Peptides against a protein of PDB entry 4ASU. Designs and how they scored, part 30

Target 1, 270 residues: chain A of PDB entry 4ASU
Amino acid sequence: ATLKDITRRLKSIKNIQKITKSMKMVAAAKYARAERELKPARVYGVGSLALYEKADIKTPEDKKKHLIIGVSSDRGLCGAIHSSVAKQMKSEAANLAAAGKEVKIIGVGDKIRSILHRTHSDQFLVTFKEVGRRPPTFGDASVIALELLNSGYEFDEGSIIFNRFRSVISYKTEEKPIFSLDTISSAESMSIYDDIDADVLRNYQEYSLANIIYYSLKESTTSEQSARMTAMDNASKNASEMIDKLTLTFNRTRQAVITKELIEIISGAA
Target 2, 83 residues: chain B of PDB entry 4ASU
Amino acid sequence: FTFASPTQVFFNSANVRQVDVPTQTGAFGILAAHVPTLQVLRPGLVVVHAEDGTTSKYFVSSGSVTVNADSSVQLLAEEAVTL

## One batch from the design tools (peptide; aimed at target 2 L41)

Design b2_p15_6 (made by RFdiffusion4)
Pose (drawn by RFdiffusion4):
Structure b2_p15_6 (pose): chain A 181 residues (1-270 with 5 gaps), chain B 83 residues (1-83), chain P 15 residues (1-15)
Amino acid sequence: ATLKDITRRLKSIKNIQKITKSMKMVAAAKYARAERELKPARVYGVGLIIGVSSDRGLCGAIHSSVAIIGVGDKIRSILTFKEVGRRPPTFGDASVIALELSIIFNRFRSVISYKTEYSLANIIYYSLKESTTSEQSARMTAMDNASKNASEMIDKLTLTFNRTRQAVITKELIEIISGAA
Amino acid sequence: as target 2 above (83 residues)
Amino acid sequence: ALEEQLEKFAEAVAA
């Protein structure tokens, strides 16, 4: 309730809001990179339960939608392939998955809507390239919603700060008048 | 005729005369009228004879060539670079 | 191992 507590809390939530807004544009830039590389990947990959995701969270209902194997560390987290999503998926990654060894992944449509031999590694590569394009755009909205929630929280606390600031001024003033009187 | 690597796409549904292709057993020149076959590649060159008579030369490390029941061929390699 | 399986598949097609 003290001004010091409110000033500290404002700076704390402002830090979260700046970071979540900073990841909205990052997910927007990485999604633009993912869709630019999805066009040649879709024309490349055309011709057992495999779950495709990533280690990196903060992407909304992507890991929860998909429901030994299992690519993406966050899919084993419910009940394996690790270190994906930090860097764009290469064909070599899809090859290692095929080397260690009917498929579930998120297919890219737009920014809002989604749906859940040598040829076998091409399906894994098709899923990896589709998954990261889906993971990034969903994260663009997840951090946009988080930036909205943190801004609403700052507005509520600013009104508290103005009430407390007025209450401190009047209290100090009363202590002066009474001390005089 | 479709020729693509994971990186870039060279031909998108040609519309081409013939394509020389490296295969595990020697080499195969795929004409417009060729038998439906499924073949796996080896380290070798790919020569693309354009419809206007011109030539295109690329290199292939590995992959697969697929010629369907119709007059359609899809050639895909892990890496294809010039030169 | 994948190259060996592809050689075996090429032989099976040739056969």

Design b2_p15_6_s1 (made by RFdiffusion4, then SolubleMPNN; from b2_p15_6, 9 letters changed)
Fold by OpenDDE base, seed 3:
Structure b2_p15_6_s1 (fold): chain B 270 residues (1-270), chain C 83 residues (1-83), chain A 15 residues (1-15)
Amino acid sequence: as target 1 above (270 residues)
Amino acid sequence: as target 2 above (83 residues)
Amino acid sequence: LLEAAAAALAAALAA
């Protein structure tokens, strides 16, 4: 490589390193906020899921309609955040199909659609875009919940798949159940709950869905920002190593060029 | 007893004497060993009576309340503020 | 700028 080529490459990598460092700092700030906001959201979301755990809601095997909600974002450069969700969605969809279930998919965040469009396009009901630019709000979750409920797809059971935050260096893709109003109302285990008005139960399920979606968004956001911070740190380190290597190459090449020029001068070939 | 909004936790697995909640069907008090029920909150006042006799008041906008067979309660408000 | 940087980074990471 010529000195010019090495210099150009060095400049490019240095610029990339500056960008990755900046992105790391931005991700760190967003992570700190997301982690803080996740604390109450987790209590809230886990509280909403408590009914399903305590009531041991079971979907009859004869029920065939299953909904998968994959939760991620529109934003890249966050390691395996999107691929982990997509992988679990694919696995779940395949398992359900093998069990003779009808599977429909909702993507929260455009990256889900981007990964699954070729293999699962016909199973998508809707994809929600504009996810990840700002911290998710309960209003955002409510919009998603409402759209789902108004979609006309009468699922019996569903799965919401998202990345649960563990630590700054760890997340886990997991699944939480979603149940339709009909499934909840017909569940034998729900008989212990006093005569619940049908309208009350409907409204309750609307809140429950919104709550779970909100929780999943908060977990996903925190996981994503943490993963992005790590990814940008790694990228910055890799860039640094490459800069060091190229700098050595530059110095060696420069010396070689100088030597060559000197030889040419001495030999009269110039 | 758990009482939270999406942005704030007021009680997390706490033991309380009584919780008064505003529901769409009417306000009711949740005491120990209350029958399991599901209700939707209407805008109104939540009153938490602690075992030590302390009473705390909150305004909630909407949400849900769950009373489980194990006497656990989840009060989940969309918005809630201390009064 | 971030998208262009992301594309450049993706290209650099893919190389």
Scores: peptide ipSAE 0.019, ipTM 0.885, DockQ to the pose 0.010
OpenDDE base, seeds 1, 2, 4, 5: peptide ipSAE 0.017, 0.016, 0.018, 0.017; ipTM 0.882, 0.888, 0.890, 0.888

Design b2_p15_6_s2 (made by RFdiffusion4, then SolubleMPNN; from b2_p15_6, 9 letters changed)
Fold by OpenDDE base, seed 2:
Structure b2_p15_6_s2 (fold): chain B 270 residues (1-270), chain C 83 residues (1-83), chain A 15 residues (1-15)
Amino acid sequence: as target 1 above (270 residues)
Amino acid sequence: as target 2 above (83 residues)
Amino acid sequence: SLAEALARLAALRAA
């Protein structure tokens, strides 16, 4: 490689490093906010899931319609955030299919569709786009919940798959259950609850779905920003190492050129 | 007893004496060992009676309340403010 | 209902 080539490459990598450093800072700011907002959201979301855990709602085996909701975003450059969710979705879909269940998929965030389109296009009901630019609100979750409930698709049970935030360096893809109104209303374990009006139960389930979606979005967002911050940090470090290596190569090449020129002068070669 | 909105936590697994909630069918009080139930909140006042005798009032816009068999209670409001 | 709650919220914000 010529000195010019090395210089050009150095300039390019330095520019990339500047970009990745900037992106790291942006991700860090978004992460800090997301983590703060996740604290109450987690209490809220876990509280909503408590019913399902306490009631131990079971879906009859004869019920075959299963909905999978994958939660991620539209934005890339965040490591394995999207692929982890997609992988879990694929695994769940395969397991359910093997059990004779009908599986439909909803993607929250465009990246889910991008990954699963070729293999699971026929199973997709809807993909919600414009996710990840702004922090998710309860309103956003409610819109998603209402659209699902009003879609006319009848499911018996479902799974919401998202990345749960553990720490700045760790997330885990998890699955939480979603139950249809019919499944909840017919569950034997619900018999201990006092006479619940059908309208009340319907409204309750609307809130429950919105709550769970909101929770999943907050977990996903925090995980994503953390992962992006880490990815950008790693990219910046890798760029730094490459700059160091290329700088050494540049210096070596420069010395070689000087030596060659000296030899040519001494030898009288033009 | 857990009482939270999407953006704020008021109580997290706390022991309380009584919680009064506004439901669509009317206000009712949740006491210790209350029968399991599910209700939807209407706009109104939530009153929390702590074991120490302290009473706290909140206004909620909407939401849900769950009373489980194990006496755990989840009050989840869309919006809530301390009064 | 959730829809009604959202409508109320929207109205409050528009105001």
Scores: peptide ipSAE 0.166, ipTM 0.922, DockQ to the pose 0.158
OpenDDE base, seeds 1, 3, 4, 5: peptide ipSAE 0.062, 0.101, 0.062, 0.142; ipTM 0.909, 0.916, 0.902, 0.925

Design b2_p15_6_s3 (made by RFdiffusion4, then SolubleMPNN; from b2_p15_6, 8 letters changed)
Fold by OpenDDE base, seed 1:
Structure b2_p15_6_s3 (fold): chain B 270 residues (1-270), chain C 83 residues (1-83), chain A 15 residues (1-15)
Amino acid sequence: as target 1 above (270 residues)
Amino acid sequence: as target 2 above (83 residues)
Amino acid sequence: RLEELAAELARALAA
């Protein structure tokens, strides 16, 4: 490689390092906010799931329609955030299909669709785009919930798959159940809830769905920003190491060129 | 008793004497060992009666309230403000 | 665009 080639590469890597450092700082700021906002969101979301855990709602085996909601974002450069969700979605879809269930998929964030389009295109109902540029709001979750409910797909049960935040260095892909109004209303365990008006139950379910979606978005966002921060840090370190290596190569090459020129002068071969 | 909005937690697994909630079917008080029920909130006042006799008032928008068989209560409001 | 560029660059650095 010529000195010019090495110099060009050095310049390129240095520019990359600047970008990755900047992105790390941005991700760090977004992470700090996301983590703060996740605290109440987790209490809120876990509270919404409490009914399903305590009522032990079961779907009859003869019910075949299953909805999978994968939650991620549109943005890349966040490590295995998207692939982890997609992997679990694939696994769940395969297991359900093997059990004779009909599976439909909703993607929250364009990256899910990008990963699953080739293999699962026929199973997609809808993909929600423009996720991840701004922190998710309850309004966003409500829009998603409403669109799902209005989609006309009459699922019996479902799963929402998202990355749960554990720490700045750890997230876990998890699944939470979603139940249709019919499944909830017909569940034997719900008999202890006396005189629930059908309209009340419907409205309750709408809130529940929005709540769970909101919770999943907040967990996903926090996990994503943390992962992005880590990814950008790793990229910056890798760039630094490469810069050091190339700088050494540059210095050696420069010395070799000088030596060659001196020899040519001394030998009179010019 | 858990009372939260998407952005704020007011009570987290707390023991309270009574919670008065505004529901679409009317306002009712949730006491200890209340029968399990599901309700939807209407805009109105939530009053939390603590065991020490203190009362706290909140204005809530829409949301849900769940009373479970184990006497746990989840009050989840879309928006809530301390009064 | 910056993120895409960064991703492309990260891929180029990994290669």
Scores: peptide ipSAE 0.028, ipTM 0.899, DockQ to the pose 0.010
OpenDDE base, seeds 2, 3, 4, 5: peptide ipSAE 0.024, 0.025, 0.025, 0.025; ipTM 0.898, 0.896, 0.902, 0.902

Design b2_p15_6_s4 (made by RFdiffusion4, then SolubleMPNN; from b2_p15_6, 9 letters changed; failed a check: too like the target's own chain)
Amino acid sequence: SLAELAAALAAALAA

Design b2_p15_7 (made by RFdiffusion4)
Pose (drawn by RFdiffusion4):
Structure b2_p15_7 (pose): chain A 181 residues (1-270 with 5 gaps), chain B 83 residues (1-83), chain P 15 residues (1-15)
Amino acid sequence: ATLKDITRRLKSIKNIQKITKSMKMVAAAKYARAERELKPARVYGVGLIIGVSSDRGLCGAIHSSVAIIGVGDKIRSILTFKEVGRRPPTFGDASVIALELSIIFNRFRSVISYKTEYSLANIIYYSLKESTTSEQSARMTAMDNASKNASEMIDKLTLTFNRTRQAVITKELIEIISGAA
Amino acid sequence: as target 2 above (83 residues)
Amino acid sequence: SATLEAVREQLEAAA
């Protein structure tokens, strides 16, 4: 309730809001990279339960929608392939998955809407390229919603700060008048 | 005729005369009228004879060539670079 | 078996 507590809390939530907004544009830039590389990947991959996701969270209802194997560390987290989503998925990654050894992944539509031999590794590559394009655009909205929630929180606290600031001024003034009187 | 690597796409549904292709057994030149077959590739060159008579030369490390019941061929390699 | 071995060598080269 003290001004010091409110000033500290404002700076704390502002730091969260700046970071979440900073990841909205990052997910927007990385999604643009992912869609530019999805066009040649879709024309390449055309011709057992495999779950495709990533280690990196903060992407909304992507890991929860998909429901030994299992690519993406967050899919094993409910009940394996690790270190995906930090860098764009290469064909070599899809090859290692095939080397260690009917498939579930998120297919890219737009920024809002989604759906849940040598040829076998091509399907894994198709899912990896589709998944990261889906993972990034969903994260773009998840951090946009978080930036909105943190801003609403700052507005509520600013009103508290103005009430407390007024209450401190009047209290100091009363202590002066009374001390005089 | 479709030719693509994971990186870039060279031909998108040609519309081409013939394509020389490296296969595990020697080499196969796929004409417009060729039997339906499924083949796997080896380290070798790919020569694309364009419809206007011109030539295109690429290299292939590995992959697959697929010619369906119709006059349609899809050639895909892990890496294809010039030169 | 020979086809599988050849595919395996190709995938290892791709890794």

Design b2_p15_7_s1 (made by RFdiffusion4, then SolubleMPNN; from b2_p15_7, 4 letters changed)
Fold by OpenDDE base, seed 2:
Structure b2_p15_7_s1 (fold): chain B 270 residues (1-270), chain C 83 residues (1-83), chain A 15 residues (1-15)
Amino acid sequence: as target 1 above (270 residues)
Amino acid sequence: as target 2 above (83 residues)
Amino acid sequence: SALAEAVRAALEAAA
């Protein structure tokens, strides 16, 4: 490689490093906010899930319609955030299909659709786009919940799959159950609850769905920003190492060129 | 007893004496070992009576309340403010 | 975004 080639490559990598450093800082700021907002959201969301854990709601085996909601975003450069959710969705879909269930999919974030379009296009009901530009609000979750409830798809049971935040360096893809109104109302374990008005139960379920979606969005966002921050940090470090290596190569090549020129001058003068 | 909104936590697995909640069917008090129930909140006042005798008041917009068989309670409001 | 694609492409080319 000529000195010119090495110089061009150095310039390119230095520019990339500047970009990745800037992106790291942006991701760090968004992460800090997301983590702060996740604290109450987790209490809120886990509280909403408490009923399902305590009541041990079971879906009858004869019920066949299952909904999978994958939660991610539209934004890239965040490591395995999208692929981890998609992988879990595929696994769940395959298991359910093997059990004779009908599976439909909802994607929250365009990246889910991008990954699963080829293999699962016929199973998609809807994909929600424009996810990840701003922090998710309860209003956003409510819109998604309402769209699902109004979709006309009468599922019996569902699964919401998202990345749960563990730490700045760790997330885990998790699954939480979603139950239809009919499944909840018919569950034997619900008999211990006092006479619940059907309208009350319907409204309760609407809130429950919105709550769970909101929780999943907050977990996903925090995980994503953390993962992006880590990815950009790693990219910046890799760029730094490459710059060092190329700088050494440049110096060696420069010395070789100078030496060659000196030899040519000496030999030509002779 | 857990009381939270999407953006704020007021109580997290706390022991309380009584919680008064506004529901669509009316206001009722949740005591220790209350029968399991599910209710939807209407806009109104929540009053939390702590074991130490302190009383806290909150305004809630909408949401849900769950009383479980194990006496755990989840009060989840869309919006809530301390009064 | 075009920037994200460029960054990704650059990172892949650097790898």
Scores: peptide ipSAE 0.025, ipTM 0.878, DockQ to the pose 0.013
OpenDDE base, seeds 1, 3, 4, 5: peptide ipSAE 0.022, 0.022, 0.023, 0.021; ipTM 0.880, 0.879, 0.883, 0.879; seed 3 fails the geometry check

Design b2_p15_7_s2 (made by RFdiffusion4, then SolubleMPNN; from b2_p15_7, 6 letters changed)
Fold by OpenDDE base, seed 3:
Structure b2_p15_7_s2 (fold): chain B 270 residues (1-270), chain C 83 residues (1-83), chain A 15 residues (1-15)
Amino acid sequence: as target 1 above (270 residues)
Amino acid sequence: as target 2 above (83 residues)
Amino acid sequence: SALAEQVEAQLRAAA
């Protein structure tokens, strides 16, 4: 490599390092906000899931339509955030297919589709884009919920897969159940809930779905920002190491060039 | 008793004496050993009666309320403010 | 962001 080539590469890597450092700081700010906003969102979301846990809602085995919702974002440079969700989606889809279930997929965030489009394109109902630029709101979750309910796909049960935040250095990909209105209405365990009006139950289910989606988005966002901080920090460190290595190479190459020039001068072979 | 909005928690697994909620089918009071039910909130007043006799009032926009067989209650409002 | 994509591309090319 010529001195010029090394210099160009050094400049490029230094620029990348500046960008990764900046992105780390941005991710840190977003993480701090996301973590604060996750606290109430978790109580809210877990509260919404309490019915399903307490009622022990079960889907009959003869029901075959299953929906998988993968929650991530459009933005990269966040380590294994997207791949973890996609991996679990693939596993779940395979298990369900092996059990004779029909599986459809919804991707929240373009990265899910980007990873799964080649192998699972036919199973995708919809992909929501423009996720992750701004913190998710309940309104966003409501839009997703509404679109899902209006998609025309009459699923019996579903799974929402997302990264649950544990700490700044740890997240866990988890699954929570989603049930259709019909499944809830027909569940024997729901008989203890007295005289629930059908319209009330429908509205309740709409809120429930929106609540769960909102919760998953908040968990995902917090996990993503923390992972991005780590990824950008690692990238910055790697860039630093590469800069050091290239600097050494530059110095060696420069010395070699000088030596060659001296030999040419001495030999008269200019 | 859990009472929360997406952005704020008012009660988290607390013991309360009574909660009055505005539902689409009418306002009702949730007491100990209330029968399990699901309801949807309408805009209105939520009144929480604490065991110590303290009464707190909240305005809620919409949402859901769940009374479970184990007497646990989840009041989840889209928006809620203390009055 | 276009910048993030560019960074990813550059990081992949540098790896």
Scores: peptide ipSAE 0.039, ipTM 0.901, DockQ to the pose 0.014
OpenDDE base, seeds 1, 2, 4, 5: peptide ipSAE 0.029, 0.022, 0.023, 0.020; ipTM 0.895, 0.895, 0.898, 0.899

Design b2_p15_7_s3 (made by RFdiffusion4, then SolubleMPNN; from b2_p15_7 with T3L E12K)
Fold by OpenDDE base, seed 4:
Structure b2_p15_7_s3 (fold): chain B 270 residues (1-270), chain C 83 residues (1-83), chain A 15 residues (1-15)
Amino acid sequence: as target 1 above (270 residues)
Amino acid sequence: as target 2 above (83 residues)
Amino acid sequence: SALLEAVREQLKAAA
């Protein structure tokens, strides 16, 4: 490689390193905010799931319509965040299909669709785009919930799949159940609850869905920003190592060129 | 007893004496052995009576309240503020 | 989005 080639490559990698460092800082700031906002969101979301855990709601086997909601974002460069969700979605979809269930998929964030489009395009109901630019709000979750409920797909049971935040260096892809109004209303385990007005129950389920979606978004966002921060840090370090290697190569090549030129001058072969 | 909004936690698995909640079907008091129920909140006042006799008031918007068979209660408001 | 794609391309090219 010529000195010019090495110089060009060095410049390119230095620019990449600058970008990755900047992205790391941005991700770090977003992570810090997301982690703070996750604390109440987790209590809120887990509280909403408490009914399902305590009531042990079961969906009859004859009910075949299953909805999978994958939660991620539109933004890349965050390690295995999207692929982890997609992998679990694929696994769940395959298991449900093998059990004779009809599976439909909703993607929260464009990356889910991007990964699953080729293999699962026919199962997608809707993909929510423009996710991840701003921290998710309860309003965002409500919009998603409303769109889902108005989609016309009458699922019996569903699964929301998202990355739960564990620490700055770890997340876990998890699945939480979602149930249709009909499934909840017909569940034997719900008989212990007082006679609930149908309208009340409907509204309750709407809130429940919005709550769970909101929770999943907050977990996902925190996990994503943390993972991105780590990914950008790693990229910056890798770039640094490459810069060092290329710099050494440059120096050696430069010395060789200088030596050659000196020899040519001394020898008069020029 | 858990009382939270998406952005704030007021009570997390706390023991309380009574919680008065405004629901769409009417205001009711949740006691320690209240019958399991699901309700939807309407805008109004939540009053939490602690075991020590202290009373806290909150304004809530919409949301849900769940009373489970194990006497656990989840009060989840879309918006809530301390009064 | 364009910037991220550019970064991805550059990272891929540098790898």
Scores: peptide ipSAE 0.024, ipTM 0.880, DockQ to the pose 0.014
OpenDDE base, seeds 1, 2, 3, 5: peptide ipSAE 0.022, 0.020, 0.020, 0.024; ipTM 0.877, 0.876, 0.876, 0.885

Design b2_p15_7_s4 (made by RFdiffusion4, then SolubleMPNN; from b2_p15_7, 9 letters changed)
Fold by OpenDDE base, seed 4:
Structure b2_p15_7_s4 (fold): chain B 270 residues (1-270), chain C 83 residues (1-83), chain A 15 residues (1-15)
Amino acid sequence: as target 1 above (270 residues)
Amino acid sequence: as target 2 above (83 residues)
Amino acid sequence: SELEQYTLEALKAAA
């Protein structure tokens, strides 16, 4: 490689490093906010799931329609955030199919679609795009919930899959259940709630779905920003190492060129 | 007793004496050992009566309230403010 | 974001 080539490469990598450092800072800021906002969101979301945990709602085996909601975003450069969700979605879909269930998929965030489109295109109901640019709001979750409920797909049971935030260096892909109105209303464990008006129950379920989606979005966002911060830090470090290596190569090459030129001067070779 | 909005937690697994909740079917008081129920909130006042005798008032928008068999209660409002 | 796309492209070009 010529000095010119090395110099060009150095310049390129230095520019990349600047970008990755900037992205790290942006991710760090977003992470800090997301983590703060996750605290109440977690209480809220876990509270919404309490009924399902306490009632131990079971879907009859004869009910075959299962909805998988994968929660991620449109934005890349965040390590295994998207692939982890997709992997679990694939696993769940395969298990459900093996059990003779019909599986439909909703992707929150375009990255889910990007990963699963080739293998699961026929199972996708809808993909929500423009996710991850701004922190998710309850309004966003409500929109998703409403669209899901209005999709016309009458699922019996569902799974929402998302990355739960553990720490700045750790997340875990988790699954939470979602149930249809019919499944909830027919569940034996819900008999203790029998005097509930059908309209009330419907509205309750709508809120529950929105709540769970909101919770999942907040967990996902926090996990994603943390992962991106880490990814960008790693990228910056890698770039630094490459710069160091190339700089050494540059120096060696430069010395060689100088030596050659000196020899040519001394030898009288033009 | 858990009372939260998406952005704020007011009570987290707290023991309370009574919670008055505005629901679409009517306002009702949740006492100890209240029968299990699911309700949807209407905009209105929530009054929390603590065991120590203190009373706190909140305004809530829409949302849900769950009373479970184990006496756990989840009050989840889309919006809530301390009054 | 435009920045992410640029970064991705730059990273690909450097690879």
Scores: peptide ipSAE 0.055, ipTM 0.904, DockQ to the pose 0.014
OpenDDE base, seeds 1, 2, 3, 5: peptide ipSAE 0.036, 0.034, 0.046, 0.055; ipTM 0.896, 0.902, 0.901, 0.906

Design b2_p15_8 (made by RFdiffusion4)
Pose (drawn by RFdiffusion4):
Structure b2_p15_8 (pose): chain A 181 residues (1-270 with 5 gaps), chain B 83 residues (1-83), chain P 15 residues (1-15)
Amino acid sequence: ATLKDITRRLKSIKNIQKITKSMKMVAAAKYARAERELKPARVYGVGLIIGVSSDRGLCGAIHSSVAIIGVGDKIRSILTFKEVGRRPPTFGDASVIALELSIIFNRFRSVISYKTEYSLANIIYYSLKESTTSEQSARMTAMDNASKNASEMIDKLTLTFNRTRQAVITKELIEIISGAA
Amino acid sequence: as target 2 above (83 residues)
Amino acid sequence: SEEEEELEEELEELE
């Protein structure tokens, strides 16, 4: 309730809002990289339960929608392949998955809507390239919604800060008048 | 005729005369009228004879060539670089 | 990774 507590909390939630907004544009830039590389990947990959995701969260209902194997550390987290999503998926990564050894992944449509031999590694590559395009655009909205929630929180606390600031001024003033009187 | 690597796409549904291709057994020159077959590649060159008579030379490390029941061929390699 | 987990906790606290 003290001004010091409110000033500390404002700076704390502002730091979250700045970070979540900073990841909205990052997901927007990385999504643009992912879609640019999805066009040649879609024309490349045309011709057992495999779950395709990533280690990196904060992407909304992507890991929860997909429901030994399992690519993406967050899919084993419910009940394996690790270290994906930090860097764009290469064909070599899809090759290692095929080397260690009917498939579930998120297909890219737009920014809002989604759906859940040598040839076998091409399907794994097709899923990896589709998944990261899906993971990044979903994260663009997830951090956009988080930036909205943090801003609404700052507005509510600013009104509290103004009430407390007025209440401190009047209290100090009363202590002066009474001390005089 | 479709020729693509994971990185870049060279030809998108040609419309081409013939394509020389490296295969595990020697080499195969795929004409417009060729039997339906499924083959796997080896380290070798790919020569693309364009419809206007010109030539295109690329290199292939590995992959697959697929010619369907119709006059359609899809050639895909892990890496294809010039030169 | 650790920073992302901390940020997720902070968002949950806010909710």

